# Designs tried in a protein design run: peptides against a protein of PDB entry 4Z5W. Part 227

Target 1, 305 residues: chain A of PDB entry 4Z5W
Amino acid sequence: IPDVFLELNKLWYFSAQSNLFNGEMPRSLSNSRSISLLSLRNNTLSGQIYLNCSAMTNLTSLDLASNSFSGSIPSNLPNCLRLKTINFAKIKFIAQIPESFKNFQSLTSLSFSNSSIQNISSALEILQHCQNLKTLVLTLNFQKEELPSVPSLQFKNLKVLIIASCQLRGTVPQWLSNSPSLQLLDLSWNQLSGTIPPWLGSLNSLFYLDLSNNTFIGEIPHSLTSLQSLVSKENAVEEPSPDFPFFKKKNTNAGGLQYNQPSSFPPMIDLSYNSLNGSIWPEFGDLRQLHVLNLKNNNLSGNIP

## One batch from the design tools (peptide; made by RFdiffusion4, then SolubleMPNN)

Design b2_p29_4_s4 (from b2_p29_4, 20 letters changed)
Fold by OpenDDE base, seed 2:
Structure b2_p29_4_s4 (fold): chain B 305 residues (1-305), chain A 29 residues (1-29)
Amino acid sequence: as target 1 above (305 residues)
Amino acid sequence: SAAEEYKKWEEEEEKKLKKEKEEALAAKS
């Protein structure tokens, strides 16, 4: 990419995604005062990610996903006072979340999907301080770590949490009960154990639950038949979605699903591929908004209601 | 591993998304 962005003093939107750009990010781009949305996704850009946050005062969205960037996560990003959305998916950092992210009050949406992030305990301890954080995607990180159950963890404004395919150990963490606005929870393809907690049914905004491909035992909590978002059409407050797509792995070798917004996910309960026992509750028939109920490959018994 | 399979799948979905964008650009030209 040529270093000509000093001349582009009115450039608000720069999208150069899905090209063949290589080398480092131009210094003039990293110093742009006008750019609000920067997307360089799906190129071959390399080197350290550097942004001059004191110059980039209009930056609101950053998509650098699917590039060959290396090194540490830029610790100065919290100084970009308007930066809301970050997509760093498929960047091989081999790093922890910077401690400076405790101060990242502008942050609303973050993806580190498949970015070689380490230490889930530190990551969650840091990111809980992001009071405006609504969407968090941490899929394909933290391999074989333990999902922290520390009750002091608090994501008060969290709406979307995706931590799939990490081989995480532990149980469904009690601190998620402190997220009453949670709409989408995906903890699929882990090694989570214990029972499914009844308090999940108290998450009145939860319309998408994926706990599939774990080691959960015991009965399905009857409280899941009372998920308010699946009983009635509440007007899902269309909050601003992140500027990055979501990808969902299917349990079959049939291709994945792309979702552009959380609202485009089908209302779903997926508890498949566990060790759950007991009956299917007839009261699942009360979930009039539910599109997908997947209970396959469990130890369930009794009658199908 | 399940993580390697998920990674391969995510790379394929990224290639599809690129192709769809290229086709949409070609249809506007």
Scores: peptide ipSAE 0.019, ipTM 0.551, DockQ to the pose 0.031
Fold by OpenDDE base, seed 5:
Structure b2_p29_4_s4 (fold): chain B 305 residues (1-305), chain A 29 residues (1-29)
Amino acid sequence: as target 1 above (305 residues)
Amino acid sequence: SAAEEYKKWEEEEEKKLKKEKEEALAAKS
């Protein structure tokens, strides 16, 4: 990318995604006062990520995903006072989340999917301080770590949590009960164990639940038949979506589903590929908004209602 | 591993997204 962005003093949106750009980010781009949306996703950009947050006063969205950047996660990003959305998916950091992210009050959406992030306990302890954080994607990190169950963790405004394919150990964490606005939970493709907690059915905004491909045992909580978002249409809140897509792996096929917005996810309960037992509750028939109920590959018995 | 399969699948889905965008750009030209 040429170092000409000083001349582009009116450039508000720069999208150069899915090209063949190589080398480092040009210094003039890292100092742009005009850019609000920056997407360089799916290139071969390299070097250390550096943004002059004191200059980049209009930056609201940053997508650098699927590049060959190296080094540390930029600790100065919280100084970008308007920065809301960050996509750092598929950047091999081999790092922990910086402590400075405790101060990241502008942050609304963060993805580190497949970014070699380490220490999930530290990551969640830091990110709980982001009071505006609504979307958090941490898929393909924290390999074989334990999902912390510390009750003091609080994501009050969290709407989307995706921590899939981490081989995480532990249970469904009680601190998620402190997220009453949670709409989408994906903890699929882990090594989570224990029972599915009944309080999960009290999350009145939860319309998408994926707990598939874990080691859950016991009965399906009857409280899941009372998920208010799946009973009635009235809870369809228009939500600010992140500027990055979501991906869902299909359990049986090499194909996935792409969702550009949380609203594009089908209303779903996926508990497949566990060790759940007992019956299917007839009251699942009350979930009039439910599009997908996937209970396959469990130890369920009795009649299909 | 499930993580490696997910990684490979996510790389394939991003390639499809790239192709769809290239086709959409070509249709606007």
Scores: peptide ipSAE 0.016, ipTM 0.509, DockQ to the pose 0.031
Fold by OpenDDE base, seed 4:
Structure b2_p29_4_s4 (fold): chain B 305 residues (1-305), chain A 29 residues (1-29)
Amino acid sequence: as target 1 above (305 residues)
Amino acid sequence: SAAEEYKKWEEEEEKKLKKEKEEALAAKS
């Protein structure tokens, strides 16, 4: 990418995604006062990520996903006082989340999907201080770590939590009950154990639940039949989604789905590929907004309602 | 592993998405 952005003093949006750009990010781009949205996703850009947050006062969205960047996560990003959305998916950092992210009050959406992030306990302890954080994607990180169950963790404004395919150990953490605005929860493809907690049914905005491919035991909580977002349409508050896409793995024979917005996910309960027992509750019939109920590959018994 | 299968799938879906965008850009030209 040429180093010409100093002359582009009116450039508000720069999208150069899905090209063949290589080398480092231009210094003039890292110092742009005018850019609000920067997307360089799906290129071959390399080197250290550096942004001059003192210069980049209009930066609101940053998508650098699927590049060959190396080195540390930029600890100065919280100094970008208007920066709301960050997509760092598929950047191989091999790092922990910087402690400076405790001060990241502008942050609303963060993805580190498949970014070799380490220490989930530290990550969650840091990110809970981001009071405006609504979307958090941490898929394909923290390999074989334990999902912390510390009750003091609080994500009050969290709407989307995706921590899939981490081989995480532990149980469904009680601190998720402190997120009453949660709309989408994906903890699929982990090694989570214990019972599915009844308090999940108290998450009145939860329309998408994926707990598939874990080691959960016991009965399906009856409280899941009372998920208000799946009973009635009236509670579907469409809020602005992050500027980055979500990827959902379909079953092995069907191509994946890209979702640009949480609202584009089908209303779903997926509890498949666990060790759940007991009956299917007839009251799942009350979930009139439910599009997908997947209970396959469990130890369920009794009558199908 | 499940993570490796998810990773491979995510890489394939990103390639498809790239191709679909290229085709959509070509169809607008």
Scores: peptide ipSAE 0.020, ipTM 0.570, DockQ to the pose 0.032
Fold by OpenDDE base, seed 3:
Structure b2_p29_4_s4 (fold): chain B 305 residues (1-305), chain A 29 residues (1-29)
Amino acid sequence: as target 1 above (305 residues)
Amino acid sequence: SAAEEYKKWEEEEEKKLKKEKEEALAAKS
């Protein structure tokens, strides 16, 4: 990409996605005072990510996903005081989240999907201080780590949490009960164990639950039949979606689903590919907004209601 | 592993998205 952005003093939006751009990000772009939305996703850009946050005072959205960037996560990003959305998916950092992210109060949406991020305990301890954080995607990181269950962890405003395909150990963490605004939870394709906790049914905004492909045991919590967002339409709070797509693998060899917005996810409960036992609750019939109930490949018994 | 299969699938879906955008750009020129 040519270093010509100094003359573009009115440039508000730059999208150069899915091209063949190589080399480093232009220094003039990293110093742009006018740019609000920057997307360079799906290129071959390389080097260290550097943004001059003191110059980039209008930067609100940053998508650098699917590039060949290297090195550490830029620790100065919290100094970009208007930066809300970050997509760093498929950038191979091989790093931990910087401690400076404790101060990232502008942050609303963050993706590190498949970014070789390490230390989930440190990541969650840091990110809990981001009071405006609503969307967090950490899929394909933290390989074989333990999902921390520390009750002091608190994500008060969290709406979307996706931590799939990490081979995470542990249980469904109780600190998620401190997220009453949670709409979407995906912990699929891990090694999570224990029982599914009844307090999940108290998450009145939860319309999408994926716990599939784990090692959960015991009965399906009856409280899941009382998920208010799946009983009635009245509580669908539309919030601004992140500027990045979500990818969802189906359990079948059929192609995956791309979702551009959290609101485009179907109302779903997927508990498939576990070791759950007992009956299917007939009260699942009360979930009139539910589009997908997937209970396959469990040890369930009795009648189908 | 399940993670490697997820990674491969995610790479294929992104290639499809790239191709679809290139075709949509070519149809506007």
Scores: peptide ipSAE 0.029, ipTM 0.611, DockQ to the pose 0.031

Design b2_p29_5_s1 (from b2_p29_5, 10 letters changed)
Fold by OpenDDE base, seed 5:
Structure b2_p29_5_s1 (fold): chain B 305 residues (1-305), chain A 29 residues (1-29)
Amino acid sequence: as target 1 above (305 residues)
Amino acid sequence: SSRIQELIRNAGLASRSFDPEPSGFLTTE
């Protein structure tokens, strides 16, 4: 990308996604006072990510996903006082989330999907201080770590949590019960164990639950048959989508089905590929808004109601 | 119930021997 952005003092939106751009991010772009939305997703950009947050006073959205950037996560990003959305998916940082992110009050949506992020405990301890954080995607990180169950963790405004395909150990974390606005939970493709906790059925906004491909045991909690968002339409909170799409993928190398908004996901309960036993509750029939009930590849018995 | 049967038709209740492929997971890339 040429270093010509100094004269582009009215540039509000720059999208150069899905090209073959290489080299470093232009210094004039990293110092742009006018830019609000920056997307360089799916290029071959390299070097360290540097943004002059003191200059970039209008920056609201940053998508650098699927680039060859290296080095540390920019610790100064919280100084970008209007920055709401960050997509750093598929950037191989091999790093922890910076401690400075405790101060990231403008942050509403964050993705580090497949970014070689380490230390899930530190990541969650830091990110819980982001009071405006609504969407958090941490898929394909933290390989073989333990999902912390520290009850003091609080994501009060969290609506979308995706921590899939991390080979995480542990149980469904109790601190998620402190997220009453949670609409979408994906903890699939981990090594999570224990029982599915009944308090999940108290998450009245939860319309998408994926716990598939784990090692859960015991019965399906009856409380899942009373998920209020799946009983009635009235609780479908239209949310502002994050400025990045979601993909449902079977593996890391396959193309995924694209979803532009979390609200575009079919209302779903996926408990497939576990070791769940007992019967299917007839009261799942009362979930009139449910589109997909996936219970395949478990140890369930009895009749299908 | 007919409703549960409908919900299952799209997702399946296959035993391990009939559907070996797990459901996909969500990413942003």
Scores: peptide ipSAE 0.436, ipTM 0.831, DockQ to the pose 0.596; fails the geometry check
Fold by OpenDDE base, seed 4:
Structure b2_p29_5_s1 (fold): chain B 305 residues (1-305), chain A 29 residues (1-29)
Amino acid sequence: as target 1 above (305 residues)
Amino acid sequence: SSRIQELIRNAGLASRSFDPEPSGFLTTE
């Protein structure tokens, strides 16, 4: 990409996604005072990510996903006082979340999907301080780590949590009960064990639950039959969606089905590929908004209601 | 119930022998 962005003093939106751009991100772009939305997703850009946050005073959204950037996660990003959305998916950092992210008050949506992030305990401990964090995607990180169950962890404003395909051990963490606004939870493709906790059915805004492909045991909590978002159409105030798309992938190598916003996901309970036992609750029939109930490949018994 | 049967028809209750592939997971890449 040519270093000509100093002349573009009115550049508000720059999208060069899905091209063949290589080399470093232009310094003039990293110093742009006018840019609000920057997307360089799906290129071959390299070098260290550097943003001059003192210059980039209008930057609200950053998508650098699927590039060949190297080095550390930029610790100065919290100084970009208007930066709300960050997509760093598929950038191989081999790093922990910077401690400076405790101060990232503008942050609303963060993805590090498949970015070789390490230390989930530190990551969650840091990110809980982001008071405006609504969307957190950490899929394909934390290889064989344990999902922390520390009750002090608190994500008060969290709406979307995706920590799938991490080979995480542990149980469904109690600290998620501190996220009453949670709408979407994906903890699929881990090594999570124990029972599915009954308090999960108290998350009244939860319309999408994926716990598939884990090692959960015991009965399906009856409280899941009373999820309010699945009983009635709550007028979910369409909160501003992240400026990055989501993908439902069967594996790391396949293209995923694209979803532009979390609200476009079908209302779903996926408990498939576990070791759940007992019966299917007849009260699942009361979930009038539910589109998908996936209970495949469990140890369920009795009659289908 | 007819509703549960509909939901099951959409997602299925297949055993491991008939549907060996887990559902997909969510990413942003």
Scores: peptide ipSAE 0.446, ipTM 0.839, DockQ to the pose 0.596; fails the geometry check
Fold by OpenDDE base, seed 2:
Structure b2_p29_5_s1 (fold): chain B 305 residues (1-305), chain A 29 residues (1-29)
Amino acid sequence: as target 1 above (305 residues)
Amino acid sequence: SSRIQELIRNAGLASRSFDPEPSGFLTTE
């Protein structure tokens, strides 16, 4: 990309996604005072990510996903006082989340999907201080780590949590009960064990639950038949979505089905590929807003109601 | 119930022989 952005003092939106751009990010772009939304995803850009946050006072959204950037996560990003949305998916950092992210009060949506992030305990301990954090995507990181169950962890405003395909060990963490606004939970493709906790049915905004491909045992909690968001349409608040799309992938190498907003996901309960036992609750029939109930590949018995 | 049967049909209660792969997971890539 040419280093010509110094003269573009009115540049508000720059999208150069899905091109063949190589080399480093232009220094004039890293110092742009006018830019609000920057998307350079799906290129071959390289080098270290550097943003002059003291100059980039209008930056609200940053998408650098699917590039060949290297080095550490930029520790100065919290100094970008208007930066809300960050997509760093598929950037191979091989790093921990910086301690400076405790001060990232403007942050609303963060993705590190498939970014070689390490130490999930430190990551969650840091990110809980981001009071405005609504969307957190950590899929394909933390390989074979333990999902922390520390009750002091608190994500009060969290609406979308995706930590899939990490081979995480542990149980469904009780600290998620401190997130009453949670709408979407994906913990699929892990090594999570124990029983599915009954308090999940108290998450009245939860319309998408994926616990598939884990090692859960015991009965399906009856409280899942009373999820209020799946009984009535009244609570479908159109929330500001992150400026990046989501993809549902069958595996790490497959192309994903694109979803532009979390609200575009079909209301779903997926408990498939576990070791759950007992019967299917007839009261799942009362979930009028539910589109998909996936219970396949369990140890369930009795009749289908 | 007819409703549960519909929900199950949409997701499949198929044995591993008919749907050998787990449901997909969510990413941003």
Scores: peptide ipSAE 0.436, ipTM 0.830, DockQ to the pose 0.568; fails the geometry check
Fold by OpenDDE base, seed 3:
Formats: structure tokens, C-alpha cells, sequence
Structure b2_p29_5_s1 (fold): chain B 305 residues (1-305), chain A 29 residues (1-29)
């Protein structure tokens, strides 16, 4: 990309998605005082990510996903005082989350999907300090690590949590009960074990639950039949609207079905591909807003109600 | 119930022999 953006004193939005841009990010973009929304998603940009946060005082959204950037996660990003949304998906950092992210109070939406992030315990311990964090996507990281169950972890304002396809071990963590505003939970494609905890049914805003392709055992918690968001149309809850799309993928190489907003997901309970036993609760029929109940490939018995 | 049967039909109750592929996971890429 040519380094010509110094002359664009009124540049508020720049989108160069899905092009063939190569080389480094232009220094004029990294120093832009006017830019609010920057998207360079799906290019071949390389080198170190550098943003001059002291100059970029209007930056609110950053999408650099699916580029060939290298090096560390920029530790100075918390100094971008208006930066809310970050998409760093498919950037191979091979790094831990910087400790400086404890101070990232402007952060509302973060994705590191398939970014070779390491140490999930440190990542969650750091990111819990982001008081405004509503959307967190950590899919395809932390390979074969243990999902921490530390009860002191608190994500009070979290609405969307996606930590899929990490081969994570452990159980559904009790600290998620400290996120009463949780709307979407995807922990699918892991090696999570134990029983599905009954307290998941107390997450009244939870409309999308994916625990598929794990090693869960025991009965389906009856409390899942009482999820309020699936019983009745709740009033228009302020939906988390990250400035990046989501994709439902069957594998890392396939094109995914695109969802522009979390609200575009069908209300779903997916418990498929586990070792769950017992009966299907008739009270799942009371979930009038539920679109998909996936229980396939379990050890369930009895009659289908 | 007819409602549960509909929900299950939409998701499939197929054993792994009929549909070997698990449901997909969410990403931002």
C-alpha cells in the first residue's frame, strides 16, 4: 500500500479488505489522527504491527485479520484510548497476551482466532481486567492446554465467549457463572470433560450454547429447559456488535458460513458428539425461541418426547 | 413432543455412521 495517507486529513474510514496488498502497513496509516475505522483484513501484509497510539487518537476499530504479520502483539495498544474493537484473527504471533492489556479499558471486542496465542491461564487472568470487554474470541489457540477453573476469574460484562477448537482439557469453568450477561458460549471442539454444570441454565440471556464435540458425561442438566432467553422473546437487549464478522467452520480449511452479528445466530443448544446419557427432557418443548436442539451422537436413551 | 421432534429433526439424531462430521465451530476468519 502506498504511503500517501498523510494528505488524507479527513480519512475517517479505510477499508482495503480482500485485496492483494503486500509489504508493511503504511506509516501514514499508523500515524493517522483522523482515522476511526481501519480494516486491512485478508491481505498479505507483513512485518511488525506498529500503531502510534499517541497520534491515532480517533482509532476505534482495527481489523488486521488474515495477514502475514509477524512478531509480538503490540503491547502499546491500551494507549489507544478510544480503541474498542480488535480483530487479529489468523496472525501467527506465537505469543502470550501482553500484561499491558490489564489496562485496556476501552476494549469491548477482541479476536485472536487462530493467532498462535499461548498460555490460556495468563490470557484470561489479564483480560478479566478489561472491564468493558463484551466479546472475546480465542478459537484455534492454546492447543492442548487446560481451561482454567479458577473461581476468582471475573468477566462481568462478557456477552460473547468463543474458545472453540483448542483441544482444551478441563471442565466447564465455574467462573463463567460470574458472567450473568452471557448471550453466546462456544466451547466446542475441545477435550472438555465432566458433567455439564446446572448453573448454565441460570444464564438468562444465553441463547446460543455450543458444547459439541467434547467428552462430557452424565445427564443433560434440567436447568437448560429454563433458559429465559429461549422461553420468551426478551426485550431488545443491547447486542454486542463487534466490527468484525463471525464464521461457522467445520474445519480450518473450509469456507465458513458468515454471520455479521451475534444476533444473526439462530438460538441453539448443541450438545452433540459427547457421551451424555439419560433422557431428553420434555420441557425442551417450552423453549419456544429455540431453533436448533442438537443432541446427536450421545448415549441418550428413552423416548423422544 | 412434536416440537422436540421438529427441533431434533432439524439438527439430526443420526449416529456417527450416517453423519460422521460434527457441527462446526465459530471463528472470526
Amino acid sequence: as target 1 above (305 residues)
Amino acid sequence: SSRIQELIRNAGLASRSFDPEPSGFLTTE
Scores: peptide ipSAE 0.450, ipTM 0.842, DockQ to the pose 0.574; fails the geometry check

